# Peptides against a protein of PDB entry 4LZF: the designs that were tried, part 132

Target 1, 155 residues: chain A of PDB entry 4LZF
Amino acid sequence: GGRLVVFPNGTRKELSADGQTVKVMFFNGDVKHTMPDQRVIYYYAEAQTTHITYPDGMEVLQFPNNQTEKHFPDGRKEITFPDQTVKTLHPDGREESVLTDGTIIQLNPDGSKVIQFNTGQREIHTADFKRREYPDGTVKTVYSDGRQETQYPTG

## One batch from the design tools (peptide; made by RFdiffusion4, then SolubleMPNN)

Design b2_p25_4_s1 (from b2_p25_4, 15 letters changed)
Fold by OpenDDE base, seed 1:
Structure b2_p25_4_s1 (fold): chain B 155 residues (1-155), chain A 25 residues (1-25)
Amino acid sequence: as target 1 above (155 residues)
Amino acid sequence: SLKEEEERLQRELEELRAKLAEYLA
């Protein structure tokens, strides 16, 4: 069978019979579970937070407010907020948010912003202008100097 | 020894809690 070690400070370590699973129950209530696939599941009792680490460097945090954060080995970070908005932070500085209504917001490293609305409209923000693209092909641009330009679709 | 392992696990606990603090900041 398995083995159970109880330390004087109250920490307990349980090993499965096959030796593939190790469960450490710390005296403070925290739990560390090492699985056969080598992922480690750590539960922080006071914070009620789960932290999973994978052999490839992937990390997953699950917070009590239902927020989940994934830290990928390539440096990408994905946050699922309690409202189910998903925000991806890329190593190059680009950020993308996908809202529950289907709207996509992209923040680019150069400071520009692109919003793909669920209506099919697209809005581009740069230092020089704000541009709205409509599904019918109309494009409206408002420049930083106040000029406005409308490009009508070619029928 | 059991004492050494207990101390090791204690250190691990502290390190893990320190990591969490970074995420909660």
Scores: peptide ipSAE 0.264, ipTM 0.844, DockQ to the pose 0.929
Fold by OpenDDE base, seed 2:
Parts: C-alpha cells; sequence; structure tokens
Structure b2_p25_4_s1 (fold): chain B 155 residues (1-155), chain A 25 residues (1-25)
C-alpha cells in the first residue's frame, strides 16, 4: 500500500506503493506530482495554471485562458494562444507565427518581416522596401524613397 | 525529520509561487 503523511500545516504527501509517484497537496490548494518518468506536474490552484517540468529541461505551462507555453531545452519558446495561433521564439531572436488560416509571419533579427499569406502571396518588409510577390509571378516593390516598381511574370 | 520535511515543502511552495509570478509578469 501507499503512504499518506499529513503535516501540521495542512500539507499532505501521498506516496504510491511502489514509491515512484509522489503527490504533494499543499495547504494552499496547490498540487505537485512527481511521476516515475521524472516529470513534475505542478498545479497552481489560485492561478489555475499547470506547470510541467521534464528531466531534459523542457517546461510546459498551461494557463486557464487556454494559452500554452512550451520552453524547449534549446532555448526555443512556443506559445499557443487561445485563438490557436502558434508563435515560436527562437534563441537567435527570430519569431514565427502561424495563424489558424495558414498565414505565416516571420520577424527576423535584422528587423525584416516576411508574411506568407494563405493565398500564396508573400510580402517582404525591409528597411529599404516593401515587396509583394503574387502567385502568378508578379512582384510589386515600394521602396523607402517612394519609388515603385512592378516586375511582371515571364512566360 | 517530519518537521524538516514540512519546512522544506514550505520553502518549495514559496519558490514555485515566485517562479509562477515571473511567468505571469
Amino acid sequence: as target 1 above (155 residues)
Amino acid sequence: SLKEEEERLQRELEELRAKLAEYLA
């Protein structure tokens, strides 16, 4: 059988029969599970937030508004927003958002921005220009000096 | 001892709550 310890402050600790699962129920309502696979699941009662830590350094946060954040061992962070948009923050400063309609937005460390629309169009923003690429091969560029140029498809 | 474990768990609770506060900031 398992073991239950009740501390004077009201915190409770349950040990599984095999000793591989530990459940701590803190006096404030928070709960901590230590699992056989060495992951730790912490539930913050007041915030209604779940925090999972893995032995490889991975961390997962689940918020009551349905937002999820994953912190990868390589330093990458992935945020799934309530609207199901997924934003990835890379260690090099690059950010990528995938919208539910399939649109992909990339923010680069140099300040440039690339939008891949679900229509197949692509828009590139740099310090020098804004460029729109169309599926038919047409490319329209508006330069910072106000100049505009259109390249028409060949063939 | 049981007392020492209680104190350890209390400290852990405080640390975990502090960590959460960082995420929610």
Scores: peptide ipSAE 0.265, ipTM 0.843, DockQ to the pose 0.943
Fold by OpenDDE base, seed 3:
Order: sequence, then structure tokens, then C-alpha cells
Structure b2_p25_4_s1 (fold): chain B 155 residues (1-155), chain A 25 residues (1-25)
Amino acid sequence: as target 1 above (155 residues)
Amino acid sequence: SLKEEEERLQRELEELRAKLAEYLA
């Protein structure tokens, strides 16, 4: 069977029978699991936060407010907010948010913005114009100088 | 020894708690 070691300070270490899983229950209530696949799962009792580290450098944080953060080895971060919005932060500064209704918002490092609405419409914001693209092929552009242009679909 | 292992685990706890503080700051 497994093995349980109880230290004088109250910390406990439990070894699985196969020796592939180690569970440390610290005297303060924190828990550390070392898994056969080399994942390390740490639970911070006071903060009620779970921190998972993977051998490839991936890290996952799960907070008590139901927010989850994934930190990828390439520097990318993915945040799932309590409202289930998913925001991806790219190393180049680009940000993408996926809303629960399917709308996708992309913020580019140069300040330009692209919104892909769940209706199929797309809106592009630049320093020079705001453009709305419609599913039927109509494109409306409002330029920064006040000029407006409409491009009609061909049929 | 058992004592040395206890001390090692104590240090590990302190290090892990310090890491958490970075995320909660």
C-alpha cells in the first residue's frame, strides 16, 4: 500500500503505492500534489487558489472568484473571467477578447481595433477611418476628415 | 534524516507562499 509520514510540525507526506504520486499536506493547510506526468498542483488554502505547473513551462491559476489564467511558455496569456469572457494577450501586444455572445474584439498594438460581431458584421477602427462591413457585401466608411463612403455589393 | 526533510519541506512552503504573493499583488 501507500505510505504516510507525519512530521512533528504537523506536515504530512503521502506516497502512493506505486510511488508515482506524492501528496504533501502542509501544516498551514496548503497542499502540493506531484503527479505521474510531472504536473505539480499546489493549493493555497488561505487564498483558496490552485496553481498548476507543467513540465513544458505552462502555468494555470484558478482563483476563488472563478477566474482562470493560463500562462503559456511563449509568453501568451489567456484569461477566462468570471463572466466567461476569454481574453488572450499576445507577446507582441495584440489582445483578443471573445465575449459570451460570440463577439470577437481584437486590439492591435498600433491602436487599431477590429470587432467581429456575432451578426456577421465587422467593424474596423483605424486612425484614418471607421469601417463597417455587412454580410450582404455593403461597406460603409467614415473617414477622420468627415467624408463618408458607401460601397454597394455587386449582383 | 526526518528532521532534515521536515526543514526542507518548511523551506519549500515558504517559497511557494512567496510565489503566490506575486500573483495576488
Scores: peptide ipSAE 0.256, ipTM 0.840, DockQ to the pose 0.919
Fold by OpenDDE base, seed 4:
Structure b2_p25_4_s1 (fold): chain B 155 residues (1-155), chain A 25 residues (1-25)
Amino acid sequence: as target 1 above (155 residues)
Amino acid sequence: SLKEEEERLQRELEELRAKLAEYLA
């Protein structure tokens, strides 16, 4: 019920019986699958990379080093690194990395950096200071001019 | 036609490869 077309250049096109799945096997070894849900799965043979495109504009890249990148239609990118760190790049320029231990590192468009440690401590980096917030409410600030301040919890 | 489809697919291949190169840059 399906159909197979073999082109002179060696490219092959296979259609399912229902016509909802199309598989193109290019002469160079690349493979393109068009699925019934209209997602397209492309495999780059030389690069050993899988690229999935969705009808809503989402794209997923899977690299041979086990890195995965999701490109969302709103411009957001989510990168899962081989070490399983997940980095999200937001359209506004904000970047967030979630480490495997639960630590979250946020880079803000203004250049400030916030680290939310898995211990509950938070560290804020700005051009003017580094600030450490502790779970008990203690806050220690080291300013760029060398000054240090400690704020103690209320109560 | 078969020839036209072959040419279309060949162009698609080149475009896809070019797109990958952009991602790897």
Scores: peptide ipSAE 0.264, ipTM 0.843, DockQ to the pose 0.940

Design b2_p25_4_s2 (from b2_p25_4, 17 letters changed)
Fold by OpenDDE base, seed 2:
Structure b2_p25_4_s2 (fold): chain B 155 residues (1-155), chain A 25 residues (1-25)
Amino acid sequence: as target 1 above (155 residues)
Amino acid sequence: DLAKEQEELEKELEELRKKLAEYLS
């Protein structure tokens, strides 16, 4: 059978019969589960937040507002917001957001930004210009000096 | 030793709280 230890401070530790699962119920209400696959599930009672750590270094946080954050071993961070927008933060500083409507927003380390709209239009922002590309092949560019240029599609 | 284990668990709890604070900024 399993084993239960109750500490003087009120913390409780339960061990499974096979010893592969350990559950710690801290005196403050927090709970820690150590699983046979070595993942650790911690529940912060006051914050109502779940924190899972994996042996490969992966970490997952689940917040009460339905936000989820994944921290990958390669340094990448993925945030799923309550509205289900997914934002990926890359180690090189690049950020990518995928909106629920399919729009993709990329922020690059050099400060440039690319928006791929769900309509098929694409917008590129650089220090020198803002460019809009249309599905029909039209390209409109507004340069930082105020100059505007339109390139019409060839058919 | 139960006393030692309790102390270790208390330390762990404190570290976990610290980590949470970092995540919640």
Scores: peptide ipSAE 0.249, ipTM 0.848, DockQ to the pose 0.922
Fold by OpenDDE base, seed 3:
Structure b2_p25_4_s2 (fold): chain B 155 residues (1-155), chain A 25 residues (1-25)
Amino acid sequence: as target 1 above (155 residues)
Amino acid sequence: DLAKEQEELEKELEELRKKLAEYLS
C-alpha cells in the first residue's frame, strides 16, 4: 500500500500506506524520516550520527562514540558522555555533573563548587574557604587565610 | 514535476549537511 519514488539522481522517497511516514534515502546514504508525531529523524551516513528534531524545539544528537546531546528549548543542554557521566549545562551558566558512582558535582557561575559524594559527605568550595561536611554532623573548614576550624556534632 | 522535486531534495540535503558541519566543528 505504500509508494516508492526513485529519482534519476538515485534519491529514493518512500511514503507509508497511511501517508503519515515519509522516508527519504538520499543518494549519499543519508536518511530522513518524518514521523506521524512530527519528529524528524536524520541519519548522517558518513558521520554515523543521528539527529532528531521535535516539534517543541527539542533536539537530540547521537554520535557514533555513544555520546548523546539533548538541546532543550529553554537553552539547557544535557550531555551523556560515553562513560555515562551526565552533564547538564544551564542557561545561567551553572553546570551539574552526575558521575556513574552517584557523585554530583555542581559548578556555579560565581566560581563556587559543590561536591556531593556518594558516601554522603559534601564538600563546598568558595573563594573564602573549602568546607567538608560529614554524615555524622562534623564540619571541617579550611579558610583561604590558612585558618582551620572543626565543628563537632552535639552528643 | 519530477525534476523540481529532485532539485528541492538536493537543496535540502545540502542544508542538512551544513547543519551537521556546525556540530562537528
Scores: peptide ipSAE 0.241, ipTM 0.847, DockQ to the pose 0.919
Fold by OpenDDE base, seed 4:
Structure b2_p25_4_s2 (fold): chain B 155 residues (1-155), chain A 25 residues (1-25)
Amino acid sequence: as target 1 above (155 residues)
Amino acid sequence: DLAKEQEELEKELEELRKKLAEYLS
């Protein structure tokens, strides 16, 4: 059988029979599970938040509002918002959001923005212009000086 | 030593709570 240790402060520590799983139930209601695969699952009772750490450095946070955050060892972060939008934060500063409708929004470190619409249209925002690219090859550009230009597809 | 282990667990709890606070910032 396993072992149960109850500490004077009320914290409880339970070890599985095989010794591969350790469960600590802290006096404040928090719970920590150390699993055979060496991942650690911590539940913050007051915040109702689950925090999982993996031996490779990966971390996963699950919040009570259904938001999930993955922190990768390379510094990349992936956030799944309650509305199921997925935002990826790259170490180079690039951010990408994938909306539920398939639209992809990219924010680049230089401040430029690219939107890939689910319709196949693409919009590029720079300091100098906003450009809309259409599936048929038409490109419309509105420059910061107010000039507008349309480039028609070549047949 | 049970007393030492309890103290270590208390310290761990505090550290974990601090980590959470960082994520919620």
Scores: peptide ipSAE 0.248, ipTM 0.848, DockQ to the pose 0.935
Fold by OpenDDE base, seed 1:
Structure b2_p25_4_s2 (fold): chain B 155 residues (1-155), chain A 25 residues (1-25)
Amino acid sequence: as target 1 above (155 residues)
Amino acid sequence: DLAKEQEELEKELEELRKKLAEYLS
C-alpha cells in the first residue's frame, strides 16, 4: 500500500505503506532515503559517495576510494583511510592516528608528538627534545642544544 | 502543490550538492 509520486522533472518519491520510509530518487540519479530511525541516507551518484545523517547530529561519509569519515556531535572527527589507518581529530586540536601495525601517533595541541610503537618503545617529540623510551626502562633524550642524556633502568 | 514540492526538492538537491562540494574541497 505504498505510494509513488513521479514529478514532471523526473524526480520520483516513494512512500512506504507504513509511512516510515521515504525514498527520493532525484532526476540526476542522486538518492535520499529517510529511514524509520530518522537517519537520512544520501547517495550522490556522480561522486559515488554515501552521506548518512543521524538525528543526534552524527554524520558519516563513505567515499568511493573506501575512505570513511565520521563526524560526531561533540565535534570529533574520525577518518578511516583506504589503508585502514584510523585518524581521530579531537575538538581540542589533538590528533591520533592508529596504524594497521598497531603504532599510535599522537599530535598534541602544543605541537608535541608522541609515538607509541608496536614494539613497546615510545618516542616523545617536544620543542626542547626528542626522547625514546625503551621497554627495558632505558630512556634516551636528545635535547635541542645537541646534548644527549641516557637514563638507565633501575635494578 | 506538485509544482511547489518539485521546486523544494530541487532546492534540496542543490543544497546537498553544495554541501558535498565542501567536503570534497
Scores: peptide ipSAE 0.248, ipTM 0.849, DockQ to the pose 0.902

Design b2_p25_4_s3 (from b2_p25_4, 18 letters changed)
Fold by OpenDDE base, seed 3:
Structure b2_p25_4_s3 (fold): chain B 155 residues (1-155), chain A 25 residues (1-25)
Amino acid sequence: as target 1 above (155 residues)
Amino acid sequence: SLAEEQKRLEEELEELRKKLEKLLS
């Protein structure tokens, strides 16, 4: 029920029987799928890269090394690296990385950094100090001037 | 016509290849 058109230059266009899916196989090996939900899936043959565009403005890139990038309409970007670390880049400059072990690293626009370890410990880095918070309530702070303070939990 | 459609698809391919170059830059 579908239709296949073969052009003289070698490009092929396949239409589904219902007419809702169009597949173009270009002579260079690239492939373009137009889906019923208006997604457009383009495969770059030489680069072995897939680029998906959604009607809401979402874009997804899939690279041959298994890296995936999602570009959201609001400007946010989410990168899944080959090692499965997920990094989110926010429009305001904030960056968050979630490691495979559950550790979360937050980089703030002002240069401060917060690490939430999988052990429950939390480390805060600012221009003025580095602070380690422990699950038992102990807090250790090393200030930029060299001073060190420890706050003990109440028993 | 067939010729016109082929030309359109060739132009589309060229545009898509340019987009790829930008993505990989």
Scores: peptide ipSAE 0.287, ipTM 0.858, DockQ to the pose 0.903
Fold by OpenDDE base, seed 1:
Structure b2_p25_4_s3 (fold): chain B 155 residues (1-155), chain A 25 residues (1-25)
Amino acid sequence: as target 1 above (155 residues)
Amino acid sequence: SLAEEQKRLEEELEELRKKLEKLLS
């Protein structure tokens, strides 16, 4: 036997029989679920957004466009976009994107950029050069002054 | 009391809305 409380303003609160689950249905349509594992699930009706908070500080946002954001206790943020690209933002400023084709794009705090292509090629962008590394060991560098250099594989 | 709890829940709702606004900005 659970309990249901209906407040004059229309808000409703349901308590499970074991007391481990609490569901608040606010008068505006928002919902708050407190679960036995102490996670809290918020549903914002107008925004159609789900917000889950965990006791360890983790937070998860689920948006109506199918975007999901995870906010980790260490400050890291992981965004899964509707196209299923996953972008991770690290506390040190580093950003990593994993595309659906397997390509990985890394943006470093110093402004440099590294692209690991699904073909096995890797491209490095710095203030001084752009460098392409090929699976056969060839490395081509274009420097900011226009100079080009090719390093051929050994053997 | 019932009135106090209702008020508390209203305040909680308001805080949640503020949190959402921050998260969406």
Scores: peptide ipSAE 0.294, ipTM 0.859, DockQ to the pose 0.896
Fold by OpenDDE base, seed 5:
Formats: sequence, C-alpha cells, structure tokens
Structure b2_p25_4_s3 (fold): chain B 155 residues (1-155), chain A 25 residues (1-25)
Amino acid sequence: as target 1 above (155 residues)
Amino acid sequence: SLAEEQKRLEEELEELRKKLEKLLS
C-alpha cells in the first residue's frame, strides 16, 4: 500500500504505492499534489485557488469566482472571465478579447483597435481614422480631420 | 531526518505562499 507521514507540525505527506503520486497536506490547509504526468496541483486553502504547473512551463490558475488564467511558456496569458469572455495578452503587448456573442476586439501596441463584430462588420480605429467595413464590401472611413469617404464594392 | 524534512516543507510552503501573492497581485 501507500505510505503516510505525519509531521509534528501537522503537515501530512501521502505517497502512493507506486510512488508516482505524492500529496502534501500542509498544516495551514494548503495542498500540493504531484501527479504521474508530472503536473503539480497546488490548492491554496485561504484563497480557494487552484494552481496547476505543467512540465512544459504552462501554468493554470483557477479562482473561486470561476475565473481561469493560463500562463503560457512564451509569455502569453489567456484569461477566461466568469462571463466566459476570453482575453489573450500577447508578449508584444497586443490584447485580444473574444466575447460570448462572437465579437472579437483587438488592441494593438500602436494604440489601434480592431473590432470584428458578430454581424460580419469590421471596425478599425487608428489615430488617423475610424473605418467600418461591411460584408458587402462597402468601406466607410471617417478621418481625424472630419473628412468622410465611402468606397463601394466591385463586382 | 524528520526534523529536516519538516523544515524543508515549511520553507516550501512559505515559498508557495509568496508565489501566490505574486500571482494575485
């Protein structure tokens, strides 16, 4: 069978019979679980937060409010909010949010913003203009100087 | 020894708590 060690301070360490699973139950209620696939699951009792680390450097946080965060080895972060919106933070500073209605919002490092609406329309915001692209190919642009242009689709 | 391992685990716990604080900040 397995092995259980109980330390004087109240911390407990449980080893599986094959030694592939190790569970440490700290005296404060925190738990560290090392799995056969080499992932480590941390449970922080007071925060009620689960933190999973993977051999490839991936880390996953699960918060009590149902928010989850994935920290990728390349520095990218993916946050799934309680409302199921998914926000990705890229190492280059770009941010991308995918809303539950299918809308995608991209914030670029240069300050520009691109919104891909669930209707198929696309809106681009820059320092120089705001542009709306329509599914039929029509493009309407409002420039910072107040000028407006419409480009009509070709056949 | 038992005492040494207990101390190691206490230190590990403290490090984990510090990591959590950093992750939550």
Scores: peptide ipSAE 0.293, ipTM 0.860, DockQ to the pose 0.882
Fold by OpenDDE base, seed 4:
Structure b2_p25_4_s3 (fold): chain B 155 residues (1-155), chain A 25 residues (1-25)
Amino acid sequence: as target 1 above (155 residues)
Amino acid sequence: SLAEEQKRLEEELEELRKKLEKLLS
């Protein structure tokens, strides 16, 4: 069988029979699980937050509002919001959000923005213009100086 | 010893709380 140690301060430590799983239940309600695959699962009682750390450096946070964050070893972060929007933060500063309707919003380090709509339309925002690209090849550009230009598809 | 392990676990708890605070920042 396993072992259970109850410390005077109320913290409890449970070891599985095979010794591969260790569960620490801290006196404050926090819990730490060390699993056979070497992942460590932390539960913070007050915050009701779960934090999983993997031996490769991956970390996963699960918040009580159903938000999930993945922290990759390379510095990339992936956030799944309660509304199921997925936002990826890249180490180079680029951010990408994928909405539930399939729309993709990209924020670039230079401040430019690209929206790939689920309709197939694409919108590009730069310091100099906003450009809308249509599936048929039409491109409409509104420049910062107020000029508007339409480029029609080549037939 | 039991006392030493308890102390270690208390210290670990404190560090974990600090980590959480950092993660929530």
Scores: peptide ipSAE 0.293, ipTM 0.859, DockQ to the pose 0.882

Design b2_p25_4_s4 (from b2_p25_4, 17 letters changed)
Fold by OpenDDE base, seed 4:
Structure b2_p25_4_s4 (fold): chain B 155 residues (1-155), chain A 25 residues (1-25)
Amino acid sequence: as target 1 above (155 residues)
Amino acid sequence: SLKEEEEELLKEEKELKEKLAKILS
């Protein structure tokens, strides 16, 4: 059978019969659950936040507002916002957001921005210009000096 | 002892909360 230990401070420790699962219920309402696969699930009662740690070093945070964050061992972070937008932060400083409509927004370490619209249009923002690329091959560029250029598709 | 295990669990809880605080910073 399982084992239950009740500590003087009110913390409880439950051990499964096979010894593979350990559940610690802290006196403050926090819960630590060690699983057979060595995943550790920690629930912070005050924050209503779940923190999962994996043996490979991956961590997952689940917030009460339905936001989820994945922290990868390589330093990459993936955030799923309540609106289901997914933002990936890369170790090199690049950020990529995928919106629910399929639009992709990329922020580069050099400060440039690329938007891939769900319509097939692409917009590139640099220090020097904003450029809109259209599916038909038309390219419109607005330079920081106010100059505008349109490149028409070659038929 | 049971008291020592309780103290270890409290220490672990503190460390876990500190880790969370770092993640949220």
Scores: peptide ipSAE 0.182, ipTM 0.815, DockQ to the pose 0.833
Fold by OpenDDE base, seed 1:
Structure b2_p25_4_s4 (fold): chain B 155 residues (1-155), chain A 25 residues (1-25)
Amino acid sequence: as target 1 above (155 residues)
Amino acid sequence: SLKEEEEELLKEEKELKEKLAKILS
């Protein structure tokens, strides 16, 4: 059978019969649960936050507002906001947000921004211009000096 | 001993909370 240890402060430690699961229930309501797959699930009672750590170094945070954060071993972070927008932060400084409507917003390390609209239009923002690309091949550019250029599709 | 194990668990809990605080900052 399993084993239960009750400490003087009220903390409890449960060991499964197979020894593969360990559950520590701290006196303050916090919980540490070690699973057979060696992932560790922490529950912080005051913050109502779940923190999962994996053997490969991945970490998952679940907040009470339904935000979820994944911290990958390579340094990448993926944030799922309560509105279901997903933001990925890459180690190179690139950020990508996928909106619920399918729009993708990319922030590049050089400061440029690319928006892929759900309409198929694409907008590129640089220090020198804003450019709108249309599905028909039309490209409109507004330069920082106020100059505007339209390139029409060929064919 | 049970006392030593309790102290270790309390230490671990403190460290975990500190880690969480850093993540939330």
Scores: peptide ipSAE 0.185, ipTM 0.819, DockQ to the pose 0.812
Fold by OpenDDE base, seed 3:
Structure b2_p25_4_s4 (fold): chain B 155 residues (1-155), chain A 25 residues (1-25)
Amino acid sequence: as target 1 above (155 residues)
Amino acid sequence: SLKEEEEELLKEEKELKEKLAKILS
């Protein structure tokens, strides 16, 4: 069997029979689990937040509102919002959001924006123009000076 | 000793709370 140590302050430490799992239950309700794969799971009782750290430097945060954040070793962050939208923040400043309907929104460091609609249409926003690309190959561009162009598909 | 281990765990708990506070800010 495992071992249970109860400290005078009420903190408890449980060791598995194989010694590979350690669970510390702090007197305030916080919990620390050390797993055989060397990941550490922290539960903060007051904040109702779970924080997982991995040996490779990955961190996962689970908040009480059902938001999840993944912090990658390369500095990338992936946020899953309560509505299940997934936002990726890249170290270069690029942001990508995947909406539940399949729409993808990309914000580029230069301020340009690309929307890939679930219909197959694509919209590109730059300082100079707004461009709409259609699945049939038609492209409509509205320039900042008010000029409009339509490019028709070949064939 | 058991007392020393308790003190180490109390120190760890304090440090963890400080880390969480930074993350939530």
Scores: peptide ipSAE 0.174, ipTM 0.815, DockQ to the pose 0.889
Fold by OpenDDE base, seed 5:
Order: C-alpha cells, then structure tokens, then sequence
Structure b2_p25_4_s4 (fold): chain B 155 residues (1-155), chain A 25 residues (1-25)
C-alpha cells in the first residue's frame, strides 16, 4: 500500500501507506527516515553515524565508536564517551564530567575547578588556592603563596 | 517535478553532510 519513487540519480523514496513514514535512501547510501513522532533519523553511510533530530530542536548523534552526543535546544551538549563518562558542556562555558567511579569534575568559566570525589572529599582549585574539604568538616587550603591552613570541624 | 525534487534532495544531502562535518570538528 506504500509508494516507492526512484529518482534518476538512484535515490529512492519510500512512503508508507498512511503517509506517516518517509524513508529516503540517497544514492550514496545515506538514509533519511521521517517518523510519525516528527523525529528525523539520518544515517550517514560513510561515517556510519546516526543523527536524530527532534521537533523541539534536540539532536542526538550516535557514532560508530559508541560515543553519543546530545545537543539540547538551549545550547547545552551532553557527550557520553565510549567508556561511559558523561561530559556536559553548558552555554556559559561551564563543563561537568561524571566519571564511571562517581567522581564529578566541574570546570568553571573563571578557570576554577571543582572535583567531587567518590570518597566524599571535595577539592576546589582557584587561581589563589587549592582547597580540600573532607567529610568530617576539615578543610585544608594551600594558597598560591605557599601558605597552608587547616580549619577543623566544630562539634 | 521529479527532477526538481531530485535537485532538492541532492541539496539537502549536501547541507546535511556539511552540518555533520561541522559537528565532528
């Protein structure tokens, strides 16, 4: 009940009987698949990459090395690496990485860095100091001038 | 026409590949 159109260059277009699905098979092996839910699935044959676009502006890229990228309408990008590390790039320049061991690394636009270790310790890097915060409330700071300070928790 | 649609699809394919190339950069 569907329809097949074959173009002179070899590109093929398949339409479902209900008209809700359209599949274009380009002459070079690329594929465009329009779905009833308005998502469009592109397959790039040479790159072996799948690119899904959503009506809200979301884009999802799936690469042959198992990397996945989500491009959000607000400009945020979320990259899932093959090792399952997830990196989020924010429009303001902030970057956050979640490692498989639970460690969270934040890079701020001002150049500061925050590491939330899976042990519950937190480390803050600024131009002026490195600071380690411990679960018991102890805070150790090493300043850029070489001064070291320890703040002990209060009971 | 079929020819016009073919030309539009060819244009779309080119633009999509260019977009992908930029994303991969």
Amino acid sequence: as target 1 above (155 residues)
Amino acid sequence: SLKEEEEELLKEEKELKEKLAKILS
Scores: peptide ipSAE 0.180, ipTM 0.817, DockQ to the pose 0.856

